# Ledger of designs, part 248: peptides against a protein of PDB entry 3V4L

Target 1, 386 residues: chain A of PDB entry 3V4L
Amino acid sequence: GQPLAKDKVALLIGNMSYWEHPKLKAPLVDVYELTNLLRQLDFKVVSLLDLTEYEMCNAVDEFLLLLDKGVYGLLYYAGHGYENFGNSFMVPVDAPNPYRSENCLCVQNILKLMQEKETGLNVFLLDMCRKRNDYDDTIPILDALKVTANIVFGYATCQGAEAFEIQHSGLANGIFMKFLKDRLLEDKKITVLLDEVAEDMGKCHLTKGRQALEIRSSLSEKRALTDPVQGAPCSAEALVRNLQWAKAHELPESMCLKFQCGVHIQLGFAAEFSNVMIIYTSIVHKPPEIIMCDAYVTDFPLDLDIDPKHANKGTPEETGSYLVSKDLPKHCLYTRLSSLQKLKEHLIFTVCLSYQYSGLEDTVEEKQEVNVGKPLIAKLDMHRGL

## One batch from the design tools (peptide; made by RFdiffusion4, then SolubleMPNN)

Design b2_p24_6_s2 (from b2_p24_6, 9 letters changed)
Fold by OpenDDE base, seed 2:
Order: sequence, then structure tokens, then C-alpha cells
Structure b2_p24_6_s2 (fold): chain B 386 residues (1-386), chain A 24 residues (1-24)
Amino acid sequence: as target 1 above (386 residues)
Amino acid sequence: PEIKPVDREALKKEHPDLVSMDPN
């Protein structure tokens, strides 16, 4: 019969905004496009941008809690990385210059932990450079990995080579994602699908002789990303997994705020990623005696590091939200919260209404505090231990 | 085909839109 997945879980990490290293652009679009494709494949997807070492460790730990016997696990990483002695290292955004293995996440260590879960399939998609780091002389003594016939590595490039992004109109795509996205929905064995992606990359004049996909696999079974999830979660573990994923993807409900002047504001929320949320405000009712009014969001928790200069924009794009802007209501003020993984407390903020009456020169302000609890990934408390 | 080390200066002249993800 067709193989069944007990469940399908993906962790996608895109690191771009490095502190001590060159900034990247591709991971933004690549994580977003891959998230949407994996959701169409019935994956439970956690998508995270710009993680520190500590935040990456916690994201991996939370991902490992979603893994169990017969579950399909997919890890995607786009960012800076290196390969020493056949070990792949993902570089966090807070990594020092130079970075070492102690500042980075070893993919083979994650694989070891996934193998302990008795997963049905382990897929690693690594969209990073595979050059040696000459500043890291550490030979990782990896404990003997269990030999399991269910592992697939898709490397965006060959060992010792670079991965590239194509920049267009201020956005970028990774070369790997550019070809992967066209085939990812195909009902094919995952190694056959990746081999077709490798052939498509090999035909491209941009990548020919510069970047080539490498596939490493122990996969002895015909498993595909299209394999159906086993029906209703009958196990306690499957229920826990579903609840944990749902908890990490719960948006605040849309609110209607009423001010004393008779202005009504709609406050809405949209997820761009598991750690990135857009807040939007709109005036839904205005008394005729009020000639001008604007609804600003302010007084955010300090943990979110929100620059007020980037808040309350007339377009989603002015906040840096280029991907979800088509799905947002028009004629709002928009604020992008890009670091929800840092939120230790409830998301409490102020909605400030600034308005003018007809025939009065003075601007009047009214304020309401809003508590939306812990949105999205903030419910997982990814800062547990700081 | 052999994957050769990329001359980044030549690459920037031929393909200014193609950027390496190398951290160095």
C-alpha cells in the first residue's frame, strides 16, 4: 500500500539579519514559499526568522517534541553555514566573528535526536554554503549515529562550494528554492523529486559550474512528501502534538475598540511567520464632528525591540511585510512584530486615537490598553532559561 | 561539470543580481 505518515512536521529557519556577518535576503521569501507549499502537503509548519543561538536551540527542542514513531520530520535551514569534516553547521544571527562550532547548531546532532524518536522519514534541506570554516579546528566527536534507512539530505550546493541567491526588485530567492518550489508538490519519492530538482539546476546557465544540488540518502522505502497523514489522532501523543502545534499558531482575535469620542477602531492580526505578526488598525466609525482621526499602536513590551519609526505605516510594505500584504485589509495603519520569540510576558500595548474636532485647532488623544495574551510562537516560551 | 571556485568580481560583472550566501 502507499506509505502513511503518522504525522508530518516541519521546522523552517531563515537567518538573514546577522549582527557580525553579511546580511542575506533570500531566506525571507524562501521560508515563506516553502511554508505555503508544505502546508498544502498537510505539514504542521513552524516558520522562524532571525534566531539567536539560544532561540535556535529552543526551536529545535520544540520541533523534537513534535516528533514520534512514524512521524515525518523536515528541517529546512536558509542562512549562513559551513561544513567541517562532513558536519553541517547552521550559523545563528548572534554568532561572533569568527564563529566556531560552539556558537552554531550541528545538523548531525539534530539528526541523532530525530533518530531517537523513531521517525518515519527525516528530511534535511540545507540552503547554505558548505565551505570549510578555517577558524574552527574542532573535530566533533559525533557519537555513533544509528543507521536508519529513512534519512534524506538535500544540500543546496556541493561540499566546499557556495550557495547563491538571485536578487530582484529588493527581494531575493535562493537558487535551491527557485527550482525546489516547482516540483515540491509532485507525488514522487523524495529522492527522485530532489534528483529532478538537481537536473533543473544543472540546466540553468546561472548555476552551471557554480552551484549543484547534492543528495545524500539512506531512504530504502518509497516515501514522498505527498504521503497522506494517518487519519484522526487516536494516540495521546498525536493529540499532544496537534495541541502543541495549534498553540504555536494561535492568532489573537480581531477586536472592535470604542472610544469616548464615538470613534470605533477595528484592531486585527495576521501571521507572516510563526514569530512574525502584523498588527493593523482601521477607523470603522467616525462621528461627523471629527474631521481627522488616526489610530496608532504604541507602548509595546521592551523585549520586542520595536522601533516606533517603523510602526504605524500606511502600507504593509513600509513595515518590511512584502509577502502577506495582498491578504491584508487596505486603508489601515500597519505594524510588524518580527521577534515574537523574545516575548516573555503577555503582548500588552496601547492603542492611541489622535483626533480633531471641527472648529477646534487642538488635537485630542484617547488611549486604550490592549492585552492579546501570548501570540503565535510566544506561547512556547522559547526564552525558558534566560 | 567541475564546480570551480567562483571569482566574485567576475560574477558581479556578469551577473550583478547573483549574490553569494558565503559568510566571508
Scores: peptide ipSAE 0.426, ipTM 0.888, DockQ to the pose 0.837
Fold by OpenDDE base, seed 5:
Structure b2_p24_6_s2 (fold): chain B 386 residues (1-386), chain A 24 residues (1-24)
Amino acid sequence: as target 1 above (386 residues)
Amino acid sequence: PEIKPVDREALKKEHPDLVSMDPN
């Protein structure tokens, strides 16, 4: 019969905004495009941008809790990385310069933990450089990986080589994702799909002799990303997994705020990533005696590190939101919250209405506090270990 | 496939839009 996945879960991490290293651009678009494709494949996708070491560890731990016997697990990483002695290290955004193994996440350690879950398929897609880090002399004594079937590594480049991004019009795509996205929906064995991606990359004049996909697999079975999920969640563990995923994707409901002056504001929310949300405000009713009015959001929790200069923009693009802008309402003020994983408490903020009456020179302000609970990834309480 | 050493100056001249993800 066709192989069935017990469930399908994916963690996508894109690190770009490094503190002590060159900033990247490709992970933004690559994580977004891959998220949309994996959702079409019935994956439960958590998509995270710009994680610290601690936040990456917690994201991986939460992902490992979603894994169980016969579950398909996919981990994608785009960012800085290195490879020492066949061990791949993902570099967090807060990693020092130089970084060491103690500042980074070892992919083979994650693989060991995934093997203990008896997963039906494990896919690692590593969109990072694979150069040696000469500042890290640590040889991880990895315990001999159990000989488990159904592991697939797709490395964006060969050992000792660089991965590249293509920059166009202020955005970038990773070369690996550029070819992967065109084939990812094909009903093929995952190793055959990746071999076709490797051939497409090998034909490209940009990558030829610079970057080549490397595939490592123990996949003895015909497993595909298109394999259907087994029907309704029959186990308590499957119900818990579905509830945990649903919590990480729950947006606040849109609200209609009514001010004493008779102005009505629509407050809305959109997800760009599991840790990135756009807040938007619009005036939906204005009394005729009010000539001008604007609705600003302010007083965000300090944990979110929101610069007021980047809040309340007339376009989504002015917030740095280029990907979801087409799906947002027009004629709003927009604010991008890019670090929802840092939120310890409820998201409480102020909506400030500034307005002017006909025949009065002075502006009037009214304020309402809004509590939207814990949006998106903030519901997982990734910080409860501190 | 043999990956050649990246000549960064030649690369930047031929493909100014192609950027290495290497931190160095």
Scores: peptide ipSAE 0.433, ipTM 0.883, DockQ to the pose 0.817
Fold by OpenDDE base, seed 4:
Structure b2_p24_6_s2 (fold): chain B 386 residues (1-386), chain A 24 residues (1-24)
Amino acid sequence: as target 1 above (386 residues)
Amino acid sequence: PEIKPVDREALKKEHPDLVSMDPN
């Protein structure tokens, strides 16, 4: 019979905004495009940008809670990384320079934990360099991994080689995602799909002799990313998993704020990623005696590290939101919250209406506090370990 | 094909928009 997944869960991490290392660009587009493709494949996708070591550990722990017997687990990482002694290390954005294994997440440790869940399929897609880090002299004593015939590694490059991105002035993919995205929806065994991606990369003049996809697999069964999810969640664990995922993807409800001056503001929310939300404000009603009015969002929790210079922009693009801008309402003020994983409390902020009456020179301000609870990934309380 | 160590200065001349994801 066709293989069935008990469920399908993906964690996608894109690290770009490194503190002590060169910034990347491609992980933004790559995580976004892969998220949309995996959602079409009925994956429960958690998509996270720019994680610290602590935040990456918590994201992996929450991902492991979604894994169970016969579940398909997919981990995608795009960012800086290295490979020492056959162990792959994902570099968090807060990693020091030089970084060591103690500052990084070992993929083989994650695999060990996934194997304890008796997963139906384990897919790792690693869009990172695989050069040795000569500043890391640690030999990880990895406990012997269980030999399970359900593991697939797709490495964007060969051992000891570099992975590349395209840094145009616009949105561009990394080299791996550029080819992966064209085939990801194909109803093929995942190793066959990755072999075809490897051939496509091998034909490209940019990658030929510079980057080649490496596939490591123990996959003995014909499993595909297209494999259907086994019917209605019948187990308590499947219900819990569905509820946990749903909580991590719940947006705040859109609000209509009414000010004393008679102005009505629509406050809306859009998800770019599981940890990235766009807030937008629009004037939906204005009394005729008010000639100008704007609705600014301010007084955000300090944990979000929101620069006011990047808030309340006339376009989504001015906030750094290039991917969802087409799906957002026009003629708003936009604010991008890019670090929802840092939010320990409810998202409370102020909507400030600045307005002017006809024939008065002075601007008037009215303020309303808004509590939207814990949006998206902030519901997982990834900070519960403190 | 053989994957060779990339001459980054040659790469920048041929493909200025192709950037290594290696921090070093």
Scores: peptide ipSAE 0.420, ipTM 0.890, DockQ to the pose 0.851
Fold by OpenDDE base, seed 3:
Structure b2_p24_6_s2 (fold): chain B 386 residues (1-386), chain A 24 residues (1-24)
Amino acid sequence: as target 1 above (386 residues)
Amino acid sequence: PEIKPVDREALKKEHPDLVSMDPN
């Protein structure tokens, strides 16, 4: 019979905004494009940008809570990385220069933990460099990994080689994602799909002699990313897993705010990533006596590091939201919250209505405080250990 | 094909849009 997944869960991490290392661009688009493709494949996708070491550890722990016997687990990482002694290390955005293994996440340690969950399939897609880190002489004593015939590694590059991004019009794609996205929806064994991606990369003039995909697999079964999820969750554990994922993806409900002047504002929310949300405001009703009015959002929690100069933009693109702008309503003011994982408390902020009456020169302000609880990934309390 | 060490200065002249993801 066709293999069944008990469930399908993916963690996608894109690190770009490094503190002590060169900034990347590709992980933004690559995590977004891969998220949309994996959702079409009925994956439960957690998508996270710009994680610290602590935030990456917590994201992996929350991902492991979504894993169980016969679940398909996929980890994608795009960012800086290295490979020492056949161990792959993902570099967090707060990693020092130079970084070492103690500052980084070892993919083989994550694999060990996934194997303890008795997963049906383990897929690692590593869009990072695989050069040796000469500043890290640590030989990780990996405990003997269980020998499971369900592991697939897709490395964007060969051992000791670099991965590349291609930059166009201020955006970029990783070379790996450029080819992977064209095949990811194909109903093929995952190793066959990746082999076809490797051939497509091998034909490209940009990558030839610079980057080549490497596939490492123990997968003995015909498993595909297209494999259907087993029907309704029959176990208490499966229900808990579904609730945990749903909790991490719950947007605040859209609100209609009414001001004393008779102006009505629609406040709306959109997810760009599991840790990135767009707030948008629109004037839905204005009394005729009010000639001009604008609705600004302000007074965000300090944990979010919101610069007011980047808030309340006339377009999503002016906030840095180039990906979701087509799905957003037009004629709003837009604010991008890019670090929802840092939110320890409820998201409380002020909506400030600035308006002018016909025949009065003075601008009037009215304010309303809004509490939207913990949006998206902030519901997981990734910081509970600090 | 052999994957050769990348001359970043040569690469930047030939393909200014192609950027290494190497942290170094």
Scores: peptide ipSAE 0.441, ipTM 0.898, DockQ to the pose 0.847

Design b2_p24_6_s3 (from b2_p24_6, 10 letters changed)
Fold by OpenDDE base, seed 2:
Structure b2_p24_6_s3 (fold): chain B 386 residues (1-386), chain A 24 residues (1-24)
Amino acid sequence: as target 1 above (386 residues)
Amino acid sequence: PKIEPVDYEELKKKYPDLVSMDPN
């Protein structure tokens, strides 16, 4: 019969905004598009941008809690990385220059932990450079991996080579994702699908002789990303997994705020990623006596490091939200919260209404505090231990 | 509903000043 997945879970990490290293841009688009494709494949997707070492460790730990016997696990990483002695290292955004293995996450260590979960399939998609790091002479003594016939690695490049981005246009896929996205929905064994992606990359004049997809696989069974999820979650573990994922993806409900002047504001929320949310405000009712009226958000928790200069923009794009802007209501003020993983407390902020009456020169302000609880990934308390 | 792929060519025309992805 067609193999069934007990469930399907994906962790996608895109690191771009490095502190001590060159900034990347493809991870934004690649994580977003891959999230949308994997959701169409009935994956539970956690999508995270710009993680520190500590935040990456916690994201992996939370991902491992979603894994169980017969679950399909997919880890995607886009960012800086290196390969020493066949071990792949993902570089966090806070990594020093030069970085070492002690500052990075070893993918083979994550694989070891995934094998302990008795997963049905383990897929790693690594969109990073595979050059040796000559500043790190550490040979990681990895414990022997269990012999499991369910592992697939898709490396965006061959050993010792670079992965490339399409430089000349600020919103483009990485080269790997450009070809992967066209085939990802195909009902094929994952190794056959990746082999076809490798052929497409090999035919491209941009990548020919520069970047080649490497596939490493022990996968003995015909497993596909299209494999249906086994029916209603009857196990306690499946219910826990569904609840944990749902908790990490719960948006705040839209609110209608009423001010004393008779202005009504709609406050809305949109998810861009599991750790990135857009707040938008709109005037839904204004008394005719009020000639000018703006509703802005302020007084965010310090943990979010929100620059007021980047808040309350007239377009989503001015906040850096290019991907979800089509799905947002128009004629709002927009604020992007890009680091929800850092939130230790409830998201409490102020909505400030600034308005002017007809025939009065003075601007009047009214304020309301709003508590929306812990949005999205902030519900997982990824900082438990700092 | 199939999520429509992002039209990058349309986005590039709208936002020409989006900075290059230099991996170097």
Scores: peptide ipSAE 0.034, ipTM 0.564, DockQ to the pose 0.082
Fold by OpenDDE base, seed 3:
Structure b2_p24_6_s3 (fold): chain B 386 residues (1-386), chain A 24 residues (1-24)
Amino acid sequence: as target 1 above (386 residues)
Amino acid sequence: PKIEPVDYEELKKKYPDLVSMDPN
């Protein structure tokens, strides 16, 4: 019979905005495109951008809580990284320069923890460089991995090589994701699918002799990302997992705010990633005596580190939101909250209406406080040390 | 075949839109 997954769970991490290292661009598009493809494959996807070491550890721990016997687990990482002695290290955005293994997440340690969950399939897709870090002389003493015969690694590059991104018109794609996305929906054994991606990369004039996909696999069974989820009545554990994932992806409801001057504002919310939300405001009703009217969002929680200069933009693109702009209403003011994982409390902010009456030179302001609870990933309380 | 070490500095010059994800 066709193999069945008990469930399918993916964690996607894209690190770009490094503090002490060169900034990347491709992880933004790559995490977004992969999220949309894995959702079409019935994966529960958590997508996170720009994580610190502590936030990456917590994201992995929350991902491991979603894993259980016969569940398919997929970890994707795009960002800076290195490989020492066959161990892969993912570099968090707050890593010092130079970074060491003590500042980074070891993929083989995550694999060990995934094997303890008795997963049906473990897939690692690592879109990072695999050069040696000469500033890290630590030989990790890893415990012996269990022989589970269900592991697949797709490395975007060969050992000792770099991974690349292609930057066009302010958007970038990783070379690995460019070829992976064209085949990811194919009903093939995951190693066969990755072999075809490797062939496509090898034929491309941009990648030929520069970047080659490496596949490492112990996968003894014909498992595919297309394998259906087992439709049997969800165990209490599967129900809890579904509810936990749903909570981490719950947007605030759209609100209609009414001001004393008779202006009505629509306040809306859109998810770009599990930790990135766009707030948008639009004037839906304006009295004729009001000639100019704008609705700004302000007074955000300090934990979100929102620069007012980057808030209330006339386009989603001016906020850095290029991917969801097609799905957003036009003629709004847009604000991008990129660090929802940092939110400890409810998202409380002020909507400030600035307006002018016909024949009065002075601008008038009205303010309303809005509480939208904990949006998206902020519901998981990732800052509570387990 | 030993994959020859890629000259990444030559690649960056030849393909300005091709950016290394190496932090170094």
Scores: peptide ipSAE 0.058, ipTM 0.515, DockQ to the pose 0.744
Fold by OpenDDE base, seed 4:
Structure b2_p24_6_s3 (fold): chain B 386 residues (1-386), chain A 24 residues (1-24)
Amino acid sequence: as target 1 above (386 residues)
Amino acid sequence: PKIEPVDYEELKKKYPDLVSMDPN
């Protein structure tokens, strides 16, 4: 019979906004498109952008809590990275220059922990450079990996080679994701699917002789990303896993705020990623005596590091949100919260209504405080212990 | 076939829109 997954869980990390290293662009699009494809494959997807070392460790720990016997685990990483002695290191955004293994996450350590969960399939998709880091002479003493025969690595590039992105005008994929996305939904053994992606990359004039997909696998079974999830979660562990994932993806409910002047504002929320939320405000009712009114959001928690210059934009794109703009209501003011993992408390902020009466020159302001609890990934308290 | 080592610096000059994900 076709293999069944007990469940399917994916962690996608895209690091772009490095502090001490060159900024990337492709991980934004790549994580977003891969999230949408994996959701169509019934994966529980956690998608995270721009994580520090500590935040990446916590994201991996939370991902490992979602893994259990017969669960399919997929880890995708796009960002800076290196490979020393056959160990792959993912570079956090706060990594120093030069970085070392102590500043980075070792993929083979994550694999060890996944093997302890008795997973049905372990897939690693690594869209990073695989050059040696000559500043790190540490040989990771990895404990011997178990022989689980359920491991697949897709490396976007060969050992000792660079991975590339295409920076055209606008949003573009990395080279790996450009070819992966066209095949990801195919009902094929994952190693066959990746081999076809490797052939497509090899035929492309842009990648030929520059970047080639490397596949490393020990997959003894015909497992595919399309493999159906076993029916309703009957175990307590499966219920806990489903609740934990659902908790990490719960948006605040849309609110209708009523001001003393009789203006009504719709306050809405949209997820771009598990740690990125867009707040939008719209005027849904205005008394005829009010000629102009705008609803601004302000007074955010300091932990979110929100620049007011990027808040309250007339378009999602002006906030840096290019991907979800089609699904958002039009004619709002938009604010993008890009670091929800940093939120320690409830998301409390102020909605400020600025308005003018007909025949009065003075602008009037009314304010309401809004508490939306812990949105999305902030419910996992990824900063517990800082 | 020997995979000839890719001259990434020559590639970056030839294809300015092709950006390495190498921080170095």
Scores: peptide ipSAE 0.079, ipTM 0.539, DockQ to the pose 0.722
Fold by OpenDDE base, seed 5:
Structure b2_p24_6_s3 (fold): chain B 386 residues (1-386), chain A 24 residues (1-24)
Amino acid sequence: as target 1 above (386 residues)
Amino acid sequence: PKIEPVDYEELKKKYPDLVSMDPN
């Protein structure tokens, strides 16, 4: 029969805004496009940007809780990384310079834990450099991996080589994602699909002789990312998994705020990533006696580290939101919350209406506090260990 | 095929928009 997945779960991490290392650009677009493609493949996708070591550990732990016997697991990482003695290390945004294995996540440790879950397929897509880190001679004592026939590694580059991005003035994919996205929806064995991506990269004049996809696989079965999910969740574990995933994707409901002056504001929410949300405000009703009015959001939780200079922009793009701007309503003020993983409490903020009456020079302000609970990834309480 | 060692410095000179994801 056609192979069935018990479920399909993906964790996508894109690290760009490093503290002590060069900033990247490609992971933004790469994580976004891959998220949309994997959703079309019926994956439950968690997409996270700019994670610290602690946040990466928690994201991986939460991902591993979604894995079970016969589940397809996909881990994608785009960011800085290295490979020492065949161990691949993902570098968090808070990693020191130089970084060591103690500051990084070992992919082979994650693989060990995925093998303990008896997953139906494990796919690792690593869009990072594979150079040796000469500042860390630590050989991780990894326990022997179980001999399984369900593992696939796609390394964006060869052992000891760099991965590359194209830093034009605009948004562009990394080289690996540029070719992967064109084939990802094909109904092919995942190793055959990746071999075709490797051939496409090898034909490209930019990558030829510079970056080559390396595929490592134990996969003896015909498994594809297109394999259908086994029908409605009937087990308690499948219901818990679906509920946990749904929590990580639940947006706040749109609100209509009514001010005492008779102005009505629509407050709306959009997800860019599992940890990135856009808040937008619009004036939906204004009394004729009010000549001018604006609705600002302010007083955000300190844990979100929101600079007011980057809030309440006239376009999504001015907030750094280039990807979801087409799906947003026009003629709003926009605010981007880029670190929802840091939210310990409910998202409480103030909507401030500034307005002027006809024939009065003085600006009047009215304020309403809004509690939207824990949006998106903040529902998983990734911080409960600190 | 053994990929020949890539001279990344020559690559960066020839393709200034091609940026390594290596922090070094």
Scores: peptide ipSAE 0.058, ipTM 0.492, DockQ to the pose 0.774

